# Ledger of designs, part 210: peptides against a protein of PDB entry 4CIC

Target 1, 148 residues: chain A of PDB entry 4CIC
Amino acid sequence: KVSTKGHYGVQAMFDLAQHFGEGPVSLKSIAERQGLSEPYLEQLIAVLRKAGLVKSVRGAQGGYILAREPRDIKVGDIIRVLEGPIAPVESVSQDDPEHSLKFDFSVTKSVWEKVKKSIEEVLDSITLADMLKDAEEAQMAQGYMYYI
Target 2, 147 residues: chain B of PDB entry 4CIC
Amino acid sequence: KVSTKGHYGVQAMFDLAQHFGEGPVSLKSIAERQGLSEPYLEQLIAVLRKAGLVKSVRGAQGGYILAREPRDIKVGDIIRVLEGPIAPVESVSQDDPEHSLKFDFSVTKSVWEKVKKSIEEVLDSITLADMLKDAEEAQMAQGYMYY

## One batch from the design tools (peptide; made by RFdiffusion4, then SolubleMPNN)

Design b2_p27_7_s1 (from b2_p27_7, 18 letters changed)
Fold by OpenDDE base, seed 3:
Structure b2_p27_7_s1 (fold): chain B 148 residues (1-148), chain C 147 residues (1-147), chain A 27 residues (1-27)
Amino acid sequence: as target 1 above (148 residues)
Amino acid sequence: as target 2 above (147 residues)
Amino acid sequence: SAEEAFKKEGESLLLAPGTEAFERKAE
């Protein structure tokens, strides 16, 4: 499961992608459009900015922009920034030596590695540009349903 | 991430697969081999039994067996029994209507659906029989390193 | 606080919320 943080992070980044080239977007406007609390979005944007995925623009028309073109930002990049490495199983923290999964069952580990690889491949195959294209196609399909 | 429950459930089911055809295995023996607490394993086995993946055998040589052949049990079946449907994102529980993800952003949902599908495809492509084969191959490879 | 919620939500992806409840019932 992607955390709520990862989910909202992708949503916020997608909103910024939709406004790419239009100039800076205020956090308030993103929060309103995406149904996020502004304080929560401030925390997400701070992390994304530190990672170089988002830039802050200062001034009267200040706000945030994508730091790169939508085609140069993968969903996997956003998730890795917000949540760290994609792990299919919680590593039981090494700190309880008694319940250390001593038997690194190589076979069960290999199952989770296959899952990890599959998730990474999917998330790294989707850019914000791909998401924009999918949104445009969905909007056109809705438009065609109104004209039929 | 698969929960600890899913992880240990697959591990316990794999132990039962390794002993398939040898008769009932005690929970104690599974717990010892897999590094699980016996009380935790009892809870896992109760769920797996209720789902029809495991059978209890009663008597002096009582214990548990797989209810089906290892080839007829997918890893995905075990995970679905223990964790429910594979969900790539936590559904914010419907109970807080104010923080309900109101915008069913069809596009973001489609990303998570692609992730879900990919996970399901992987987990449904792996049986306990496949895991047994992989274990045998790994053991043979280790044996060849010692000779 | 929003900060505490953010820190708790920052724990790793595919955790079903039920794992903490299952470990606490075994104590």
Scores: peptide ipSAE 0.027, ipTM 0.785, DockQ to the pose 0.285; fails the geometry check
Fold by OpenDDE base, seed 5:
Structure b2_p27_7_s1 (fold): chain B 148 residues (1-148), chain C 147 residues (1-147), chain A 27 residues (1-27)
Amino acid sequence: as target 1 above (148 residues)
Amino acid sequence: as target 2 above (147 residues)
Amino acid sequence: SAEEAFKKEGESLLLAPGTEAFERKAE
């Protein structure tokens, strides 16, 4: 599962992408549009800012903007920043010596490596620009249903 | 992440696949080979048996066998039995009305659906027979490094 | 108990590392 953190992080970044070029967006406005708590969003934005995916703009019209164009931000980049490396299996903490998963049979590990690679490929194939395009197409499709 | 349950379930099923055709395998022997606790393995096997992936054999040489040939059991089948449907995102339980993810933006959902589909495709492309073949190839490769 | 551990482990397939720690701090 993508964590709630990853999910909400992608939503927040997508909201910033929708407003890209319109100037800084307040955390309050993002929180309201995305149905997120403002305190939770502050934590997400802090991590994303530290990673250089988001910029803070100061002033009366202050807020946040994407640090890069939507086409230059992959969903995979957002997930890696928020969740770290995509791990398909919980690395059983090596610290419990008795559960020495000594028999990490190379074969079972290879299955999870294949899953990992597949997830990475999907997430790295989707940019915020792709998401914007998909949203626009969905809105157009809804508009056509109301005119028929 | 695949849960520990899913991970160990695949290991246990793979052990049974390695012994397929040799007769029933005891839980004790699986636990010893896979480094699993026997009580944990009993719970896994109970679920797998209920799903019809494993059969219990009774008698002095009793134990467990695969219910089907290794080629007829996908890794995806094992995971679905143990963990349920592959959900890439925790479905925020609809029951907490305040965290109404009202704006499940159709677009973000579509991202996770793509991830789900990709995982399912991978797990459904791998059978226990494929895993057996990979293990055999790995053993042969090790044998050639020693010669 | 091993049974409680088994129940908790079965609910979440793709737990991203670190999710549990962040949700617990927001409560």
Scores: peptide ipSAE 0.032, ipTM 0.795, DockQ to the pose 0.083; fails the geometry check
Fold by OpenDDE base, seed 2:
Structure b2_p27_7_s1 (fold): chain B 148 residues (1-148), chain C 147 residues (1-147), chain A 27 residues (1-27)
Amino acid sequence: as target 1 above (148 residues)
Amino acid sequence: as target 2 above (147 residues)
Amino acid sequence: SAEEAFKKEGESLLLAPGTEAFERKAE
């Protein structure tokens, strides 16, 4: 499972993408819209800022903005920043050094590597701009259902 | 991450696949080969047996066998049995019923659904027979001719 | 119990290792 951290991180980044070009967004406003606690969001934003995905704007209208255009931020970039490398299986191999020496062509490892690659390909294929487009399309589809 | 349960479950099933047609394999022998504790393996095998992926054989040469041919067992089948549905994100939505009513076309949800689908496609594309083939190819490449 | 540990291990397919550390700091 993508961690709660990864999930909420993508939500927070998506909220910032929706407001991209409108100026700085307060953490409070993001928290309210996304149903996140402000303290939790502060921690997420701190990590995202350190990674250069988010910028802090100071002043009376202070807050946060995306550091890049939505098209230049992949979901995979967000996940890697928040969760680190996508590891589908915890390499159990760290604790028992003696089993490490067998070139355990763990056929099982190859399975997990294939899973990892697939996840990475998906997450790297989706940008915040793609998500914005999907949201717009969904709103249009819902709007049409209310007119029928 | 695939849980330790899922990982070790696939290992145990793969061990049984390697011995498919040779008769019942003891849990002890699987545990020794796969570096698993016997008590942990007993729990895994119990779940796999209940799901009909493994059969218990009774008698002096008692143990476990695959319930199906290796080609008829997908890695995805093993994972679903051990871990349940592949859920890339914990649906936070269970605890707050009030947010449930908004058609939260959570664009984020759609991302996770795409990830889920991709994982499922990969895991459902790999059988224990494919894993056996990969192992054989790797052994040949390593020059480990077991004579 | 070993059973409870086994159940907890099964629920978390894609546990990113970092998640436990973050939840523990929010308590």
Scores: peptide ipSAE 0.033, ipTM 0.795, DockQ to the pose 0.083; fails the geometry check
Fold by OpenDDE base, seed 4:
Parts: structure tokens; sequence; C-alpha cells
Structure b2_p27_7_s1 (fold): chain B 148 residues (1-148), chain C 147 residues (1-147), chain A 27 residues (1-27)
């Protein structure tokens, strides 16, 4: 599962991508459009800003912008920033040291590594620009259904 | 993340696969080999049994066996039984109905659907028989490094 | 707190919601 954090982070970044080139967007406006709480979004944006995916713009028309073009931001980049390395299984290793018999069962580990690699490949194959294109295509398809 | 439940479930099923054809295996022996608590394993096995992936054998040599051949059990089957449908994102829909603005943003949903499909394809491509083969190959490779 | 919830959510990547309920029933 992508965490709620990762999910909402992708939504917020996609909102910023939709407004890319239009200037800074306020957190309030993003929160309203994406159905996010403003305090939660502030925390997300703080992490994304620290990672250099988002820039803060100061002034009367202040807010946030993407730090890079939508084509240069992968969904995988957003997820890695918000959630860290994509781990398909929780390392049981931390909490119960006694029952964490590190049966690093090489074979079961290999299964999870294959899953990890597959997730990474998918998330790294999708850019914010790809998402913008998909949104435009969907909107055009809906527009055609209303005219028929 | 596959849950601890899914992870340990795959380990337990793999242990049963390694002993397939040798007769029933005790939960105690599986727990010892896989580093699992016996009570936790009992819960896992109960779910797997109910789903028809494991059979209980009664008697003096009682225990558990795979209900099917290792080639007929996919890792995906085990995960679906233990965790339900593979969901790449928690549906935020249950807990906060008010802030779950169902922005069913079709585009973000499509991203997660692609991830889901990819996970399912991987897990459905791996059988317990494939895992057995990989274990044998790894053991042979280690044996060759010692010579 | 919202901050603690945010931290906990970040740790729970691919966690199936059923894991906590399963561990609590084994105690």
Amino acid sequence: as target 1 above (148 residues)
Amino acid sequence: as target 2 above (147 residues)
Amino acid sequence: SAEEAFKKEGESLLLAPGTEAFERKAE
C-alpha cells in the first residue's frame, strides 16, 4: 500500500503540475481542489520542498510551484521522498529482536525484491507530464460524450 | 508493504512445500524452522486451511500439508487469502467520511491501478514450485563455493 | 496529533490494515 502520505503527495504534486507556468499556487487552493486538510498539506509540502521537488515563492502572489518541469518529476520520485525506499515487506527486524530470527530466507526475500522492482519500474515510468496528458485525454473524451 | 501476515504466510507455505510428499508437518516444527511464534502460526494456518490451501491431518503423525501441489499454488493466491485484494493505496474512504472528498481523480487512480496490476502479475507468476527450484539452485551454488 | 498521525502513516507503506488486528488477537 502506498501510504495516505504518498497518495496525497502525488495528488498535491499533480495539482501543482496542472498549474505549472501559471505562477505560485496557494496551499489553501490546493487543499480545496484536492480535498486535503490545509495542515496536512503544509506538512507534505514541507517535505517535498526540502527534497527540492517544490519551491516556495514569497510575496502577495506567493505560494508553491514545482521546482522542475512536470516531465522531469516521476511518481517514483515523489513516493521515495515521502515514504522513503519502496519496501514491499516491513522488515520485522526492529521491534522483537528475540523472535526476529533473521531467517533471511533468501528465497522469500527474492520474491519481495521482484515485487519491489516491479513497483519501482511502474512508478518510475510515470511522470507528472504523463498524468497531465492522461487528464487532458479524459477531459476530451468526456467532452465528446456530452456533445453526442 | 506486504504485511507481516502475508510475509509469514508465504514462509509457512514455503516450509510446507519443502516437505510436500513427506507427510504431515507439525506447527511446532514449522514455527521453529521459520522463526515464527506457534500461536501466530496457528492463526495463519487456520486462515490458509479455511481457504483450502492447507489441509489438517489428524492422528499420531498429524499436522498440516499443502492442499495442492506446489506448482498449483501461486504466491499471489497466498497473499490474497491472507491480506485480501492487493490494494496499492489504502482507500481513505472508511475512516473520515467528511474529508474523503471522493475526488476519485481518475488519473491518480489509474496510477495505483497500474501499480496493483504490476504487483499481481509478479505474485501470480511465482509458484511455490518456483520457490523450491530457486532454493535448490541457491543451495547448489553455495555448495560450489565451498569446493 | 496530526504530526504523529502523519509520521505513522509514512511508516505504513504497503501495510494491509489487518496486521495490527491480527497481532492484537494473538495476545
Scores: peptide ipSAE 0.031, ipTM 0.790, DockQ to the pose 0.344; fails the geometry check

Design b2_p27_7_s2 (from b2_p27_7, 15 letters changed)
Fold by OpenDDE base, seed 4:
Structure b2_p27_7_s2 (fold): chain B 148 residues (1-148), chain C 147 residues (1-147), chain A 27 residues (1-27)
Amino acid sequence: as target 1 above (148 residues)
Amino acid sequence: as target 2 above (147 residues)
Amino acid sequence: SAEEAFRKEGEAITLADGTEALEKKAE
């Protein structure tokens, strides 16, 4: 499962992708457009910035920009930064000896590894540029429905 | 992500698959073999039984059996029973208006739907019978390394 | 706090450890 953090992180990154080349975007504007709380977004952006996916621009027209082109940022990259390695099964905290997955059951592990691989393949196949294209196509389709 | 519940549920179902045709298996024996607490396993088995994946057998040799052949039980079936629909993103509780995913952002939704579909395809492609075969193959491979 | 919420949300939401929810119902 993708956390709320991962979900909102992808939304914020997509917003920055939509404004790529237009200059720095304020956190406030992202928060308003994406329906995110500004304080929450600030935390997300801090993590994304530290990971080198986002850059901060200082000055009167300060804000944030993507650190790379939208085509060079995979959804998988965003998720890995925000959530760490994609784990298909929640790691039972090793510290609870009663609930520790003591039995490294090889066969069940292999099932979860297959799930992990599948998720990684999907998320690594989608770039922010792909998302931009999908948005444009959706907008065109809506425009056609209003003119019919 | 699969929960601990889903993980242990698959383990318990796999244990029952390994003993399929041998008669009823006690919860205690499953718990011991799979490293599960018996109370936790009882809860899992209750859910699985209600869903018709497991049957209880009463009597002196009472216990549990798979309700269907291992080939007729997908991992996806087990996960859906234990966790409900496979959701790639955690549903932010609709009741917190501040955290409500108010914006049904169509593009991000499509990403998660692709992930969901991929997970479903994987889990629905694996049966308990497939897991049994994999276990047998692994055991043979280990046997060859010791000789 | 927003920080605690963010930390909790950033914690791999373990699918609600169905164990805790079930243990609380068994009590």
Scores: peptide ipSAE 0.023, ipTM 0.759, DockQ to the pose 0.280; fails the geometry check
Fold by OpenDDE base, seed 3:
Structure b2_p27_7_s2 (fold): chain B 148 residues (1-148), chain C 147 residues (1-147), chain A 27 residues (1-27)
Amino acid sequence: as target 1 above (148 residues)
Amino acid sequence: as target 2 above (147 residues)
Amino acid sequence: SAEEAFRKEGEAITLADGTEALEKKAE
């Protein structure tokens, strides 16, 4: 599962992709468009900035921009930055020493590794540019439905 | 992500698959082999039994068995029983009305739907019989390394 | 209660919480 952090992080990055080339976007404007709290978005943007996915622009028209072109940012890159390595199974908290997963059943591990690989392949196959294209196609399809 | 419940549920079901055809297995024996607490396993087995994946056998040699052959139980079936529908994103608890995911961004939703579909395809492609075969192959490979 | 613990263990732990627990085992 992707956390709320990963979900909103992808949403915020997609908003920045939609405004790519238009100059810096304020956090307030992103928060309003994406239905996020500004304080929560500040935390997400700080992580994304530190990872080099977002740049801060200073000045009267300051804000944030994508650090790379939308085609050069995978959804998988965003998720890895926000959540770390993609794990298919939640690690049992080590705090119960008696239930140490001693029997790391090689077979069950292999199932989760297959799931992990599948998730990684999907998320690494989707760029922000692909998402922009999908959004444009969806808008055109809706526009055509209004003209029929 | 698969929860701890899903993980241990698959492990318990795999233990029952390894003993399929040998008769009923006690919860205690499953718990010992799989490194699970017996009370936790009782809760898992109760859910799996209610879903018809496991049967309880009564008597002096009582315990649990798979309700179907290992080939007829997918990993996806076990996960759906224990965790419900495979969700790629944690549903933000509806209790914060202000942060209602109002903009169900159709595009971000489509990304998560692709992830969901991929997970479902993988989990539905693996049966308990496939897991048994993989275990046998792994044991043979280890046996050949010792000779 | 064991039921609350079971419910909490069934709550999807964020990706971040799972990785920290695995890294602490490798150390």
Scores: peptide ipSAE 0.023, ipTM 0.759, DockQ to the pose 0.066; fails the geometry check
Fold by OpenDDE base, seed 2:
Structure b2_p27_7_s2 (fold): chain B 148 residues (1-148), chain C 147 residues (1-147), chain A 27 residues (1-27)
Amino acid sequence: as target 1 above (148 residues)
Amino acid sequence: as target 2 above (147 residues)
Amino acid sequence: SAEEAFRKEGEAITLADGTEALEKKAE
């Protein structure tokens, strides 16, 4: 599963992709368009910036931009930055030794590794550019449905 | 992500699959073999039983058995029973209206739907029988490394 | 209780560890 952090992170990055080439976007404007709280978005953007996916621009027209072209940012890259390695199973916190997954049942582990690989393949196959294209196609399809 | 519940549920179901045809298995024996607490396993088994994946046998040699053959139980079936529908994204609890995912951004939703479909395809492609086969192959491979 | 642990573990399937860590840092 993708966390709320991952979900909103992809949403925020997609907003930045939609405005790529238009200059810096304010956090406020992203928050408004994406239905996110500004404080939450600040935290997301801070992580994304530290990972080099986003750049901050200072000044009166300051804000954030994608650090790379939309085609060079995979959804998987965003998720890995925000959530860390894609883990199909929650690691039971090592802190309860009695509930330590002592039995690394190799077979069950292999199931989760297959799930992990599948998720990674999907998320690494989708770029922000692909998402932009999908959005354009969806808008065109909606536009055509209004004319029918 | 799969929860601890899903993980341990698959583990418990796999234990039952390994003993399929040998008769009822006690929760205690499953708990011991799988490193699970018996109370936790009781809860898992209760859910799995209610879903018709496990049957209880009463008596002195009572316990639990798979309700179906291992080949007829997908990992996806177990996960759906224990966790509900495979959701790639946590549903933000409807309880905080301010954080309502108001913007069903169709494009982001489509990404998660693709992830969901991929997870479902993987989990529905693996049966308990496949897991049994994988375990046998792994044991044989280990046995060959010792010779 | 084992029931509360089981409920929490069932709720924990959600990648919530990331959100709780952010909420706890905002306090």
Scores: peptide ipSAE 0.024, ipTM 0.765, DockQ to the pose 0.068; fails the geometry check
Fold by OpenDDE base, seed 1:
Structure b2_p27_7_s2 (fold): chain B 148 residues (1-148), chain C 147 residues (1-147), chain A 27 residues (1-27)
Amino acid sequence: as target 1 above (148 residues)
Amino acid sequence: as target 2 above (147 residues)
Amino acid sequence: SAEEAFRKEGEAITLADGTEALEKKAE
């Protein structure tokens, strides 16, 4: 599962992608459009900024922009920044170093590694540009449904 | 991510698969082999039993067995029983029914649906029999490395 | 209770440890 943090982070990044090239977007406007609390969004944006996915612009039209083009930002990049490495199972055993030493070929670990790999492949296959395209196609489809 | 519950549930089911055909296995023995607390395992087994994945055997050799052959139990079946439907994102909005009504074509939802589908496909492609085979192959490989 | 802990652990399929960690840092 992706956390709420990852989910909202992708939403915020997608909002910035929709406004890419239009100049800086205020946190307030993102929060309003995405249904996020402004304080929560501030925390997300701070992490994303530190990771170099977002830039802060100062001035009269101050706000945030994507640091890279939407095509150069994968969903996987956003998730890795917000959640860390995609782990399919919480490694319970980080706290018990003694259990870590058993090179126990845990067949169960191999299952989770397969899950991890599949998630990574999916998330790394989707860019913000792909999401923009999907949104445009959906809007067009809705527009056609209203004209029929 | 799979929860600790899902993880340990798969471990417990795999232990039962390794002993399939040998008769009932005690919870104590499973707990010891899998490094699980016995009380935690009791809770897991209760859920798995209720779902019909495990059977309780009463008597002098009392314990638990798989309710089906290892080949007939997918990892996905175990996870669905323990975790419910595989959801890639916690639906934050279960508590706010009003936000659920927007058929908002959320492009973000489509991303998570793709992730969900991928996870389901992986977990449904792996049976306990596949896991048993993988374990056997690994043991053989280790045996050959020692020789 | 052990049951509540077990239920909470089951709900935590979440990559969500990241959100709780941020909420706890904001307090």
Scores: peptide ipSAE 0.023, ipTM 0.758, DockQ to the pose 0.075; fails the geometry check

